# Designs tried in a protein design run: peptides against a protein of PDB entry 5NXQ. Part 64

Target 1, 114 residues: chain A of PDB entry 5NXQ
Amino acid sequence: EIQIPVSMAAEEEYLRSKVLSELLTDTLENDGEMYGNENEVLAALNGAYDKALLRLFASACSDQNVEKALSLAHELKQDRALTAAVKISERAELPSLVKKINNIREARYEQQLK

## One batch from the design tools (peptide; made by RFdiffusion4, then SolubleMPNN)

Design b2_p14_8_s4 (from b2_p14_8, 4 letters changed)
Fold by OpenDDE base, seed 1:
Structure b2_p14_8_s4 (fold): chain B 114 residues (1-114), chain A 14 residues (1-14)
Amino acid sequence: as target 1 above (114 residues)
Amino acid sequence: SSFLEEAEEIINEL
């Protein structure tokens, strides 16, 4: 069996998780609750989604592609995932990216306070 | 790479 490259595997997982998350959200909006565990399923999907994105993010950092990395960071859903992105950026020694991701996080905090 | 391995460790902590 041929091992799928990490970046390709991450992208595939990201796309799968994204589609399923969107499908579940749409179903809940239109058809109501599903089997009583829809929130747990959604949380799991969001987690997998963010993990996949972070792998793509790390790849972009490795390539020193700050703009691509930042674009991916904007797609992250969970605050803890943004925190992970900051840590990864620090390891990549990309201080400008660290600042920009922190700005994203702060902006989301302020939005939640409104 | 060492960087990607370290990144994976961070991701796996989520």
Scores: peptide ipSAE 0.720, ipTM 0.962, DockQ to the pose 0.843
Fold by OpenDDE base, seed 5:
Structure b2_p14_8_s4 (fold): chain B 114 residues (1-114), chain A 14 residues (1-14)
Amino acid sequence: as target 1 above (114 residues)
Amino acid sequence: SSFLEEAEEIINEL
């Protein structure tokens, strides 16, 4: 069996999950019809998307590429994924990145309250 | 990498 590097697998899954998530989101927004477990499917897709992205994020942190890591963090959809990114950043000993990601979280909180 | 392994553990908890 051909082993695919983890980074390549993560990138593939990220792209796949991104496309599917966007497709489903667009469908729900455009058609306005809810069928069965669509919300659960969307949540699952978002989860897979964020997990794949976090793997890329971790790789960027490992490379000490703070700029790339921050860019990836902005693409995360779920708050719990941002929390995970903070934890990963802490392990990577990147306090500036931790602060910036927390700022992202705070900004999203404020937007939700408006 | 121990760091990447720890990161994966964090990710898998989601």
Scores: peptide ipSAE 0.721, ipTM 0.962, DockQ to the pose 0.837
Fold by OpenDDE base, seed 2:
Structure b2_p14_8_s4 (fold): chain B 114 residues (1-114), chain A 14 residues (1-14)
Amino acid sequence: as target 1 above (114 residues)
Amino acid sequence: SSFLEEAEEIINEL
C-alpha cells in the first residue's frame, strides 16, 4: 500500500474543495437556481474547504512557517475555522500568530457590524 | 507528530 504524505493529501483535498465551492458559488450567483438544499451544500463545501486549509495551516505551523500559516488563515471562510486556527497556533506555541489571527477575526466582526 | 495529531483532533471537532 502506497502512503501519500499528509501535506500532499491535504493539498489535494484543499484544491478539490476549493474548486467545488467555486463552481457552486458561480452557479448560484450566475444562474440563480435554487433546489432547496443549496445552503446545506454550501455549508458542507465550506466546511470541507476550511478543514483542508486548516490541515495545511497546521503543517505550516509545524514547520514554524508563520508567514505561510498567516496567509492560509486569511483564506479561511468561517469564524469557527479561525477559532480552530487560533487553537492550533496556541498548541504550536506561536503567540504572534495567535494575535494576528485574532486580529483577522476582529476585523471580520467589525465588517459585519457595518 | 503529537502536534499534528492534536491539530487533527481540533479540526475534526468542526
Scores: peptide ipSAE 0.721, ipTM 0.962, DockQ to the pose 0.864
Fold by OpenDDE base, seed 3:
Structure b2_p14_8_s4 (fold): chain B 114 residues (1-114), chain A 14 residues (1-14)
Amino acid sequence: as target 1 above (114 residues)
Amino acid sequence: SSFLEEAEEIINEL
């Protein structure tokens, strides 16, 4: 059996989730077709998307590539995913990254209040 | 990697 590196698997899943999400979104926006499960599908896709990103994020942390990790964190969609990124950063003993990700989360909270 | 394994555990909680 061929083993796929974690980073490659994450990239594949990220791209797949991103493409599918975009296609579905475009379809809904352009055609206006509703089948009753679009939100659920989008949520699932977003979940997979964020999980894939987090795996890439973890890989970046492992490589001590803080800049890449931070860039990936900015791409996370869900707040719970940002929380996960914070946890991962803590495990990686990257306090500066922890702070920066928390800043992202706080900024999003502020935007939600507006 | 123990770190990556721990990260995966965190991710799987989502």
Scores: peptide ipSAE 0.721, ipTM 0.962, DockQ to the pose 0.867

## One batch from the design tools (peptide; made by RFdiffusion4, then SolubleMPNN)

Design b2_p15_3_s1 (from b2_p15_3, 5 letters changed)
Fold by OpenDDE base, seed 4:
Structure b2_p15_3_s1 (fold): chain B 114 residues (1-114), chain A 15 residues (1-15)
Amino acid sequence: as target 1 above (114 residues)
Amino acid sequence: MLTEEEVQEIIDEYL
């Protein structure tokens, strides 16, 4: 069995999940109809997407690449994924990154209120 | 040090 490095597997899964999420979103926007199961499929895709991103994020944190980690955090879709990114940053002892991710969370909250 | 196990635990907790 060929063992793929965790980072490489995470990149592949991220790209796959990103493409599928975008294709589904485009289909729903073009068809103008939401079927009952489409929201569940979208949620599952978003979950897989964010999980893959968080693994890449953790790798960037381990490399002490704060700028790359922050760029990846901006790509996270769900608030709970940003919370996970904060927790990962805390474990990685990157307090500057914790502050920046919390700023992303606050900015998204303010945008949802408008 | 951040381990793969710790990362997975965090992912499982929040997602």
Scores: peptide ipSAE 0.688, ipTM 0.959, DockQ to the pose 0.916
Fold by OpenDDE base, seed 1:
Structure b2_p15_3_s1 (fold): chain B 114 residues (1-114), chain A 15 residues (1-15)
Amino acid sequence: as target 1 above (114 residues)
Amino acid sequence: MLTEEEVQEIIDEYL
């Protein structure tokens, strides 16, 4: 059995989850009404998306590629995923990245208050 | 060193 490298598998899952999440979101916005479990499906897709992205984020941290890691953090959707990214950055001993991700979180909170 | 196990533990804790 051929094992797919973790980074390749994570990238494929990220792209798949991203496309499906966007398609579902567009469908919900265009149709205007929910008749089933669309919210649950969307939540599951967003979860899979952020999980896959966090694996890519961790890989970038391991490579000491702070710029790539930060770019990936900006793509995270859920606040809990940003919290996970902070914890990963702490374990990777990247305090500058920790601060930058916390700034992303604060900026999102300020945007929600407006 | 950040391990795959540590990453998975963090993912499982927050997501």
Scores: peptide ipSAE 0.688, ipTM 0.959, DockQ to the pose 0.867
Fold by OpenDDE base, seed 5:
Structure b2_p15_3_s1 (fold): chain B 114 residues (1-114), chain A 15 residues (1-15)
Amino acid sequence: as target 1 above (114 residues)
Amino acid sequence: MLTEEEVQEIIDEYL
């Protein structure tokens, strides 16, 4: 069994989850029809997407590539995933990144209030 | 140093 590097596996899972999430979202938006478990499927896909991103994010943190980490954090969909990114950044001892991610969270909260 | 285990624990806690 060929062991794929964690970063490569995370990238593949990210891309897969991203594509599926986007396709399902587009389908729902275009058809305007909501079927029984579509929200659950979307939630699962978004979860998988964010998990994959967080692994990439953690890798960027380990590389001390703050700019890449921040770019990845912007791609996170769920607030809880941003919270996870903050915690990862704390463990990676990147306080500047913590502040920047918290700014992303605050910006999203402000957008939701409009 | 950020370990894979720590990352997984954080992911499991929040997702």
Scores: peptide ipSAE 0.690, ipTM 0.959, DockQ to the pose 0.971
Fold by OpenDDE base, seed 2:
Structure b2_p15_3_s1 (fold): chain B 114 residues (1-114), chain A 15 residues (1-15)
Amino acid sequence: as target 1 above (114 residues)
Amino acid sequence: MLTEEEVQEIIDEYL
């Protein structure tokens, strides 16, 4: 069995989940109807999306590519995923990245308060 | 050092 590099597998899963999440989101926004399970499906897709993205994020951290890691962190949807990114950054010993991701979290909290 | 196992543990904890 051909071993696919973790980064390639993560990228493929990210792209797949991203496309599906976007399609569902667009449908919900345009049609305006919720049939009861659509939010659950969206949550599941968002979960898969963030999980895949976090693996890419971790890869960037391992490569000491802070700029790429930060760019990926901005693409995370859920606050809990940003928290995970902080923890990954801590384990990668990237304190500057920790601070920057916490700034993203704080900015999102402020936006929710408006 | 960041390992794949540590990454998975963090993902499982928060997501």
Scores: peptide ipSAE 0.689, ipTM 0.959, DockQ to the pose 0.960

Design b2_p15_3_s2 (from b2_p15_3, 5 letters changed)
Fold by OpenDDE base, seed 5:
Formats: sequence, C-alpha cells, structure tokens
Structure b2_p15_3_s2 (fold): chain B 114 residues (1-114), chain A 15 residues (1-15)
Amino acid sequence: as target 1 above (114 residues)
Amino acid sequence: MLTDEEVEEIINEYL
C-alpha cells in the first residue's frame, strides 16, 4: 500500500471537506430545503474541514512558514479550531503567530456582536 | 519540535 505523505493526505481531505461543505451550504441557501440531520451533517463537514486544515496549519508551523500558517488560520471556520491553532502555535514556539490568531478570534467575536 | 502526536492531541481536545 502506497503511503501518501501526511501533507498530501491532509490537503486531499481538506479539499474534499471544503467542497462538500460548500456544496451543502449552497444547497441550503439556494433550495431552502432543510432535512432533519442537515445541521449535523454540516457540523460534521465543518469539523472535518477544520481538522484537515489544522493539520496543514501544523505542517506550515513545522516548516516555520508563519505567513502560510496565518493564511490557513484565516480559513478556519470554528472558534474552537482557532483555539486549537493557538495551542499548536504555542507548541511550535511561534508567539507572533499566537498573537495574530488571537486577533482573528477577537475580530470574529466583534463581528458576531453586530 | 511539534510532533504529529501533539498535533492530534490538540485537534482531538478542541474538535
């Protein structure tokens, strides 16, 4: 069995989860049809999306590519995923990235209060 | 050094 590099596997899962999440979101927005488990499916897809993205984020941190890591953090959907990104950044000893991600979190909180 | 195990532990803690 050909072992796919972790980064490639993470990218594939990210892209797949992203596409599925976007398709489901678009369907809900366009058709207005809500199924009983639709929110659960969306949550699962968003979870998978963020999980895959965090692996890419961690890879960028390991590469000391702070700019790429920050760009990936902006793509995270859930606040808890941003919290995870902060923890990953702390473990990677990237305090500047920690601050920048916390700024993203604060900005999102302010947007939710509108 | 950030290990794969540490990453998974963090991910599983928050997601």
Scores: peptide ipSAE 0.695, ipTM 0.960, DockQ to the pose 0.913
Fold by OpenDDE base, seed 1:
Structure b2_p15_3_s2 (fold): chain B 114 residues (1-114), chain A 15 residues (1-15)
Amino acid sequence: as target 1 above (114 residues)
Amino acid sequence: MLTDEEVEEIINEYL
């Protein structure tokens, strides 16, 4: 049985989830009406997207590639995913990255208040 | 060292 490397599998799942999430979002925005479980499907896709992205984020942290890790953190959609990224950064002993991710979270909160 | 197991535990805790 061919085992796919974790990093390769994560990248493939990230790209697939990203494309499907974007397609569904565009469909909902264009059609404007909910006829079924579209919100549940969207939530599942966004969840899969963030999970896959967090695996890539953790890999970047393990490589001590803070710049790549931060770039990936900016692509996270859900606040809970950013919280997970903070926790991963703490375990990786990257306090500068922790601060930068918290700044991303604060910036998103401020944007929501406008 | 950040292990794959620790990463999955964190992911499952928050997502």
Scores: peptide ipSAE 0.694, ipTM 0.960, DockQ to the pose 0.865
Fold by OpenDDE base, seed 4:
Structure b2_p15_3_s2 (fold): chain B 114 residues (1-114), chain A 15 residues (1-15)
Amino acid sequence: as target 1 above (114 residues)
Amino acid sequence: MLTDEEVEEIINEYL
């Protein structure tokens, strides 16, 4: 069995989940009709997307590539995923990245209040 | 050091 490197597998899953999430979103926006399971499908896709992205994020942290890690954090959709990114950054001993991710979270909270 | 196992544990805790 050909073992795909973890980083390559994560990138593939990220790209796949991103495309599927975008396609579903576009379909819902264009057709305007929601079946009973679309929200569940969207939630599942968002979960898979953020999980894949967090693996890439962790890889960037391990490489001490703070700029890449921060760029990836901006692409996270769910607040709980940003929380996970903070925890990963703490374990990676990157306090500057922790602060920057918390700033992303605060900015999103402010946007939700508008 | 951040291990793959620790990463998965964090991911599974929050997602």
Scores: peptide ipSAE 0.694, ipTM 0.960, DockQ to the pose 0.968
Fold by OpenDDE base, seed 2:
Structure b2_p15_3_s2 (fold): chain B 114 residues (1-114), chain A 15 residues (1-15)
Amino acid sequence: as target 1 above (114 residues)
Amino acid sequence: MLTDEEVEEIINEYL
């Protein structure tokens, strides 16, 4: 069995989760109907999406590609995922990236207060 | 050094 590189597997999962998350989000926004399990399904999809994206993010960090890592961080949906990205950046010894991701978190928090 | 195991541990801690 040919082992697929971790980065390729992560990209596949990211794309799958992204498409499904967008499809479900669009459906919920357009139909306005929220059944009891729809939010749970959306949360699960968002979780899978962010997990896959974080793996790509970590790969970029390992490559010392700060610009790519930052671009990926902007695509993260959940605040807890951004927190994970900060921790990954700390482990990768990229303090400049830590600061930039924290700025993203602060900006999102300020937007929620408006 | 950032390892795959460390990455998964962080992901599982927050997600």
Scores: peptide ipSAE 0.693, ipTM 0.960, DockQ to the pose 0.962

Design b2_p15_3_s3 (from b2_p15_3, 4 letters changed)
Fold by OpenDDE base, seed 1:
Structure b2_p15_3_s3 (fold): chain B 114 residues (1-114), chain A 15 residues (1-15)
Amino acid sequence: as target 1 above (114 residues)
Amino acid sequence: SLTQEEVDEIINEYL
């Protein structure tokens, strides 16, 4: 049985989900009309995207590559995914990264209020 | 310190 390494699997899933999420988003924005389960599909794709990205994020944390981890965190879409990133950073004992990710969350909140 | 099991638990908890 051939098993794909976790890092490779995560990267592949990230790329796939990223492309599909972007395609669906562009389609919805251009066509403008919602039909059936389009929102549900989009949510599922965004979920898969963030999950895959978080696995890459965790790998960067394990490598003590804080800069790479932070860059990946900026690519996360959902607030709950950022929360997960904070928890992962805490477990990885990277308090500076925790602070920086919380700053990302705060900045997004402020942008939504404007 | 960070294990794959812990990562899976966190991801499944929040997503």
Scores: peptide ipSAE 0.700, ipTM 0.962, DockQ to the pose 0.964
Fold by OpenDDE base, seed 5:
Structure b2_p15_3_s3 (fold): chain B 114 residues (1-114), chain A 15 residues (1-15)
Amino acid sequence: as target 1 above (114 residues)
Amino acid sequence: SLTQEEVDEIINEYL
């Protein structure tokens, strides 16, 4: 069996999840069709998207590429995914990145309170 | 240092 490099696999999954999430979102916004399991499907897609993105994020952290890691963190959708990114950054011993991601979280909290 | 195992543990904990 041909083993696909982890980075390539993560990138493929990210792209797939991103496309599917965008397509579903566009369909719901444009067609207005609602299904009983819509929220569950969205949650699953968002989960897969963030998981894939976190793999890329972790890879960037391993490369000590803080700027790339931060850019990826901005693309995370769920707060719990940002929390995961903070934990990954802590394990990677990147305190500057921890601070910057926490700033993203705080900014999102403030937006939700409006 | 960050390992793949640690990454998996964190991801599975929060997502």
Scores: peptide ipSAE 0.700, ipTM 0.961, DockQ to the pose 0.949
Fold by OpenDDE base, seed 4:
Structure b2_p15_3_s3 (fold): chain B 114 residues (1-114), chain A 15 residues (1-15)
Amino acid sequence: as target 1 above (114 residues)
Amino acid sequence: SLTQEEVDEIINEYL
């Protein structure tokens, strides 16, 4: 049996989830119709997307690649995913990254207030 | 330091 490295598996899942999420979003925007389950599907896709992205994020943290980690954090959709990224950064002992991710969270909160 | 197990625990806790 061929063992797939975690990073490669995460990359594949990220790309798959990203494409599916974008396709569904585009479909809903174009058709303008809801059938009752779209929100649940979107939530599931967003969850899978963020989970995959967080694994890539963690890999970047392990590599001490703060720039890559920060770029990935900007791609996270859910606030709870950003919280997870903060926790991962703390465990990776990257306090500068913690601060930058918290800045992302604060910026998003401000956008929601407008 | 960060381990794969810790990553899984964090992800499962928040998502």
Scores: peptide ipSAE 0.700, ipTM 0.961, DockQ to the pose 0.949
Fold by OpenDDE base, seed 3:
Structure b2_p15_3_s3 (fold): chain B 114 residues (1-114), chain A 15 residues (1-15)
Amino acid sequence: as target 1 above (114 residues)
Amino acid sequence: SLTQEEVDEIINEYL
């Protein structure tokens, strides 16, 4: 059985979920129709999206590519995903990255309060 | 050090 490298699989899933999310969003904005399951679909897509990004993020951490890791962290949508990124960074022994990701979390929290 | 297993555990815990 053919095994796909983790990074490649993650990239594929990320792109798939991103495209589907965008297509759904565009459709809803264009047509203005509600089918009753959009939020559920979007939640599932966002979950897959962030999971895929986190795997890419972890790969960047393993490569000690802090700048790439940070860029990927900025693309994460859910706060729980940022928390996961912090934990991954801790395991990767990248304290500077931990701090920067926590700054992202704090910034998003402040934005929600506005 | 970071292992794939640890990554999976973290992802499954938070997402």
Scores: peptide ipSAE 0.700, ipTM 0.961, DockQ to the pose 0.950

Design b2_p15_4_s1 (from b2_p15_4 with S1M E12N)
Fold by OpenDDE base, seed 1:
Structure b2_p15_4_s1 (fold): chain B 114 residues (1-114), chain A 15 residues (1-15)
Amino acid sequence: as target 1 above (114 residues)
Amino acid sequence: MLTEEEVEEIINEYL
């Protein structure tokens, strides 16, 4: 059995989850009404998306590629995923990245207040 | 060193 490298598997899952999440979101916005479990499906897709992205984020941290890690953090959708990214950055001993991710979180909070 | 196991533990804790 051929084992796919973790980074390749994570990237494939990220792309798949991203496409499906976007398609579902567009469908919900265009149709205007929900008749089933669309919210649950969307939540599951967003969860899978952020999980896959966090694995890529962690890989970038391990490579000491702070710029790539930060770019990936900006793509995270859920606040809890940003919290996970902070924790990963702490474990990777990247305090500058911790600060930058916290700035992303604060900026999103300010945007929600407007 | 950040391990894959540690990453999965963090992911499972927050998501």
Scores: peptide ipSAE 0.699, ipTM 0.961, DockQ to the pose 0.827
Fold by OpenDDE base, seed 5:
Structure b2_p15_4_s1 (fold): chain B 114 residues (1-114), chain A 15 residues (1-15)
Amino acid sequence: as target 1 above (114 residues)
Amino acid sequence: MLTEEEVEEIINEYL
């Protein structure tokens, strides 16, 4: 069994989850119809997407690539995922990144209020 | 140092 590096596995899972999430979202938006467990499927896909992305984020933090980490954080969908990113950044001892991610969270809250 | 275990623990806590 070929062991795939964690970063590569995370990238593949991220891309897979991203594509599936986007396809399902587009389908729902285009058809305007919501069926039984579609919300659950979307939630699961978004969860998988954010999890995969957080692993990439953590890798960037470990590399001390703050710019890449921040770019990845912008791609996170769920607020709870941003919170996770903050915690990861804290553990990685990147306080500047913590502040920037919190700014992302605040910006999203402000957008939701409009 | 950020470990893979710590990352997974954080991920599982929030997601």
Scores: peptide ipSAE 0.700, ipTM 0.961, DockQ to the pose 0.966
Fold by OpenDDE base, seed 3:
Structure b2_p15_4_s1 (fold): chain B 114 residues (1-114), chain A 15 residues (1-15)
Amino acid sequence: as target 1 above (114 residues)
Amino acid sequence: MLTEEEVEEIINEYL
């Protein structure tokens, strides 16, 4: 069995989920027709996307690459994924990154209130 | 040090 590095597997899943999500979104925008299961598919794709991205994020944290980790955190879609990123940052003992991710969460929350 | 197992545990907790 070929062991694929976690980072490589995460990149593949991230790209797959991103592409499929974009294709589905584009289809909805172009056709304006809901097929009944699209919301469920989008939710699943968003979950897979954020999970894959979090694995990349954790890899960046392990490398002590705060700039890369922060850039990846900005690409996270769900608030729960940002919360996971904070938890990962705490475990990686990167308090500066924790603060920066919390700032992202606060900024998104403020944008949703507008 | 952050392990792969810990990462998966965190991911599964929130997602």
Scores: peptide ipSAE 0.700, ipTM 0.961, DockQ to the pose 0.929
Fold by OpenDDE base, seed 4:
Structure b2_p15_4_s1 (fold): chain B 114 residues (1-114), chain A 15 residues (1-15)
Amino acid sequence: as target 1 above (114 residues)
Amino acid sequence: MLTEEEVEEIINEYL
């Protein structure tokens, strides 16, 4: 059995999940119809996407690459994923990154109110 | 040090 490095596997899963999420979103926008299970499928895809992205984020944190980690955090879709990123940053002892991710969360909250 | 196990625990807690 060929063992793929965790980081490489995470990158592959991220790219796959990203493409599938985008394709589904485009299909729903173009067809203008939402079937009963489509929101559930989209949520599952978003979950898989954010999980894969968080693994990449954690790898960047382990490398002490704060700029890369922050760039990845901006790509997270769900607020709960940003919360996970904060927790990962805390465990990685990156307080500057914690502050920056919390700023992303606050900015998204303000955008939702508009 | 952040371990892979700790990362998975955090991911599973929030997602």
Scores: peptide ipSAE 0.699, ipTM 0.961, DockQ to the pose 0.856

Design b2_p15_4_s2 (from b2_p15_4 with E8Q E12D)
Fold by OpenDDE base, seed 4:
Structure b2_p15_4_s2 (fold): chain B 114 residues (1-114), chain A 15 residues (1-15)
Amino acid sequence: as target 1 above (114 residues)
Amino acid sequence: SLTEEEVQEIIDEYL
């Protein structure tokens, strides 16, 4: 059996989830019709997307590539995913990254207040 | 240090 490296599998899943999420979003924006399950599908896709990103994020942390990790964190959609990224950064002993991700969270909170 | 198992545990906890 051919085993795919974790990093490659994560990249593939990220790209797949990203494309599907974007296609669904575009469809809803273009057609403007909701049939009751679109929000559930979007939530599921966002979950899969963020999970895939977090695996890439963790890989970057393991490589001590803080700039790449931070770039990936900016692509996370859900606040709970950012929280997960903070926890991963803590386990990776990257306190500077923890601070920067918390800044992302704070910025998003401020945007929600507007 | 960060392991794949720890990453999965964190993902399962928050997502």
Scores: peptide ipSAE 0.700, ipTM 0.961, DockQ to the pose 0.880
Fold by OpenDDE base, seed 1:
Structure b2_p15_4_s2 (fold): chain B 114 residues (1-114), chain A 15 residues (1-15)
Amino acid sequence: as target 1 above (114 residues)
Amino acid sequence: SLTEEEVQEIIDEYL
């Protein structure tokens, strides 16, 4: 049996989910109307995207690569995914990264209020 | 310190 390394599998899933999410989003924006379960599919794709990204994020944390981890955190879409990233950072004992991710969350809240 | 099991638990909790 062929086993795929965790990091490789996570990268593949991230890229696949990212491409599919972007394609679906573009299609919905251009075609406009919902005729079926497009919104549910989009939500599922976004979920898969963030999950895959969080695994890459955790790997960066384990490598003590704070800059890479922070860059990945900026790519997370859902607020709950950012919360997960904070928890991962806490477990990895990276308090500076925790603060920076919380700043990302606060910035997104401010943008939503405008 | 950070394990794959802990990562999966956090992912399952929030997503």
Scores: peptide ipSAE 0.700, ipTM 0.961, DockQ to the pose 0.859
Fold by OpenDDE base, seed 3:
Structure b2_p15_4_s2 (fold): chain B 114 residues (1-114), chain A 15 residues (1-15)
Amino acid sequence: as target 1 above (114 residues)
Amino acid sequence: SLTEEEVQEIIDEYL
Protein backbone atom coordinates (compact mmCIF):
# COMPACT_ATOMS: atom_id res chain seq x y z
CA GLU B 1 0.00 0.00 0.00
CA ILE B 2 1.28 3.43 -0.96
CA GLN B 3 1.64 5.91 1.88
CA ILE B 4 0.86 9.47 0.89
CA PRO B 5 2.03 12.39 3.03
CA VAL B 6 -0.79 14.18 4.81
CA SER B 7 -0.13 17.46 3.01
CA MET B 8 -0.17 15.82 -0.41
CA ALA B 9 -3.33 13.90 0.39
CA ALA B 10 -4.97 17.07 1.62
CA GLU B 11 -4.03 18.98 -1.51
CA GLU B 12 -5.38 16.20 -3.70
CA GLU B 13 -8.67 16.04 -1.83
CA TYR B 14 -8.96 19.82 -1.81
CA LEU B 15 -8.50 20.05 -5.55
CA ARG B 16 -10.86 17.14 -6.19
CA SER B 17 -13.58 18.60 -4.00
CA LYS B 18 -13.12 22.06 -5.46
CA VAL B 19 -13.30 20.86 -9.05
CA LEU B 20 -16.34 18.67 -8.45
CA SER B 21 -18.13 21.47 -6.62
CA GLU B 22 -17.41 23.87 -9.46
CA LEU B 23 -18.56 21.37 -12.07
CA LEU B 24 -21.81 20.77 -10.26
CA THR B 25 -22.37 24.50 -9.82
CA ASP B 26 -21.63 25.18 -13.47
CA THR B 27 -24.01 22.43 -14.54
CA LEU B 28 -26.82 23.88 -12.48
CA GLU B 29 -26.15 27.39 -13.75
CA ASN B 30 -25.93 26.35 -17.39
CA ASP B 31 -28.78 23.84 -17.52
CA GLY B 32 -30.99 25.12 -14.73
CA GLU B 33 -32.06 21.56 -14.08
CA MET B 34 -32.32 20.10 -10.60
CA TYR B 35 -31.83 16.40 -9.99
CA GLY B 36 -32.99 16.44 -6.39
CA ASN B 37 -29.72 15.76 -4.61
CA GLU B 38 -27.62 18.83 -5.46
CA ASN B 39 -27.69 20.26 -1.96
CA GLU B 40 -26.66 16.97 -0.44
CA VAL B 41 -23.82 16.57 -2.91
CA LEU B 42 -22.66 20.14 -2.36
CA ALA B 43 -22.73 19.68 1.40
CA ALA B 44 -20.62 16.56 1.13
CA LEU B 45 -18.20 18.28 -1.21
CA ASN B 46 -17.95 21.31 1.05
CA GLY B 47 -17.20 19.03 3.96
CA ALA B 48 -14.44 17.24 2.12
CA TYR B 49 -13.13 20.56 0.83
CA ASP B 50 -12.87 22.11 4.28
CA LYS B 51 -11.42 18.96 5.81
CA ALA B 52 -8.69 18.97 3.20
CA LEU B 53 -7.98 22.65 3.80
CA LEU B 54 -7.82 22.11 7.54
CA ARG B 55 -5.14 19.49 7.10
CA LEU B 56 -3.15 21.95 5.00
CA PHE B 57 -3.85 24.60 7.59
CA ALA B 58 -2.55 22.37 10.36
CA SER B 59 0.58 21.69 8.35
CA ALA B 60 1.17 25.42 7.97
CA CYS B 61 0.66 25.87 11.71
CA SER B 62 3.17 23.14 12.44
CA ASP B 63 5.64 24.96 10.20
CA GLN B 64 4.94 28.14 12.17
CA ASN B 65 3.91 29.73 8.88
CA VAL B 66 1.21 32.03 10.20
CA GLU B 67 0.83 33.92 6.94
CA LYS B 68 0.15 30.75 4.97
CA ALA B 69 -2.15 29.42 7.68
CA LEU B 70 -4.18 32.63 7.64
CA SER B 71 -4.50 32.60 3.86
CA LEU B 72 -5.78 29.03 4.03
CA ALA B 73 -8.27 29.95 6.74
CA HIS B 74 -9.74 32.58 4.42
CA GLU B 75 -10.48 29.80 1.93
CA LEU B 76 -12.56 27.81 4.42
CA LYS B 77 -16.26 27.86 3.58
CA GLN B 78 -18.11 26.65 6.66
CA ASP B 79 -18.15 28.39 10.02
CA ARG B 80 -17.61 25.08 11.76
CA ALA B 81 -14.42 24.72 9.76
CA LEU B 82 -13.23 28.10 11.01
CA THR B 83 -13.97 26.93 14.52
CA ALA B 84 -11.85 23.88 13.87
CA ALA B 85 -9.09 26.15 12.59
CA VAL B 86 -9.23 28.12 15.84
CA LYS B 87 -8.88 24.93 17.84
CA ILE B 88 -5.97 23.80 15.71
CA SER B 89 -4.32 27.20 16.17
CA GLU B 90 -4.75 26.91 19.92
CA ARG B 91 -3.10 23.51 19.96
CA ALA B 92 -0.30 24.94 17.83
CA GLU B 93 0.09 27.75 20.39
CA LEU B 94 -0.47 30.52 17.87
CA PRO B 95 -2.61 33.07 19.73
CA SER B 96 -2.17 35.78 17.09
CA LEU B 97 -3.60 33.41 14.50
CA VAL B 98 -6.49 32.56 16.82
CA LYS B 99 -7.41 36.24 16.98
CA LYS B 100 -7.18 36.70 13.24
CA ILE B 101 -9.37 33.67 12.52
CA ASN B 102 -11.94 34.86 15.02
CA ASN B 103 -11.94 38.17 13.15
CA ILE B 104 -12.75 36.25 9.97
CA ARG B 105 -15.64 34.54 11.72
CA GLU B 106 -16.99 37.82 13.03
CA ALA B 107 -16.70 39.45 9.63
CA ARG B 108 -18.64 36.63 7.98
CA TYR B 109 -21.30 36.79 10.66
CA GLU B 110 -21.75 40.50 10.02
CA GLN B 111 -22.04 39.85 6.30
CA GLN B 112 -24.82 37.35 6.94
CA LEU B 113 -26.72 39.97 8.91
CA LYS B 114 -26.64 42.42 6.01
CA SER A 1 2.55 20.65 20.15
CA LEU A 2 0.24 19.72 17.29
CA THR A 3 0.00 16.07 16.26
CA GLU A 4 -1.78 14.54 13.28
CA GLU A 5 -4.00 12.60 15.66
CA GLU A 6 -5.06 15.79 17.43
CA VAL A 7 -5.82 17.43 14.10
CA GLN A 8 -7.98 14.48 13.06
CA GLU A 9 -9.84 14.57 16.36
CA ILE A 10 -10.60 18.26 15.91
CA ILE A 11 -11.75 17.69 12.33
CA ASP A 12 -13.99 14.81 13.41
CA GLU A 13 -15.46 16.90 16.19
CA TYR A 14 -16.43 19.91 14.12
CA LEU A 15 -16.98 18.44 10.65
Scores: peptide ipSAE 0.700, ipTM 0.961, DockQ to the pose 0.883
Fold by OpenDDE base, seed 5:
Structure b2_p15_4_s2 (fold): chain B 114 residues (1-114), chain A 15 residues (1-15)
Amino acid sequence: as target 1 above (114 residues)
Amino acid sequence: SLTEEEVQEIIDEYL
């Protein structure tokens, strides 16, 4: 069995989860059909999406590619995922990235308050 | 340096 590189595996999972999340979202928006477990399914998909994205994010941090890391952080959906990204950035000793991600979090908080 | 183990621990903690 061939061992798949971590970066490639993360990319594959990210793309898969992203596509599935988008398809489900589009279906709900277009058809308006709601099921009892759809919120749970969406949460699971979003979780998988963010987890995969965080692995890509961590890879970018390890490569010292702050610009790529930041762009990936902008794609994270959940606040808790942004928090995870901050923690990853701290471990990677990238304080400038920490600040920028916290700015993303603050901006989202303000948008939610309307 | 950032390790895969550390990344997984963080992911498990917050997600």
Scores: peptide ipSAE 0.700, ipTM 0.961, DockQ to the pose 0.885

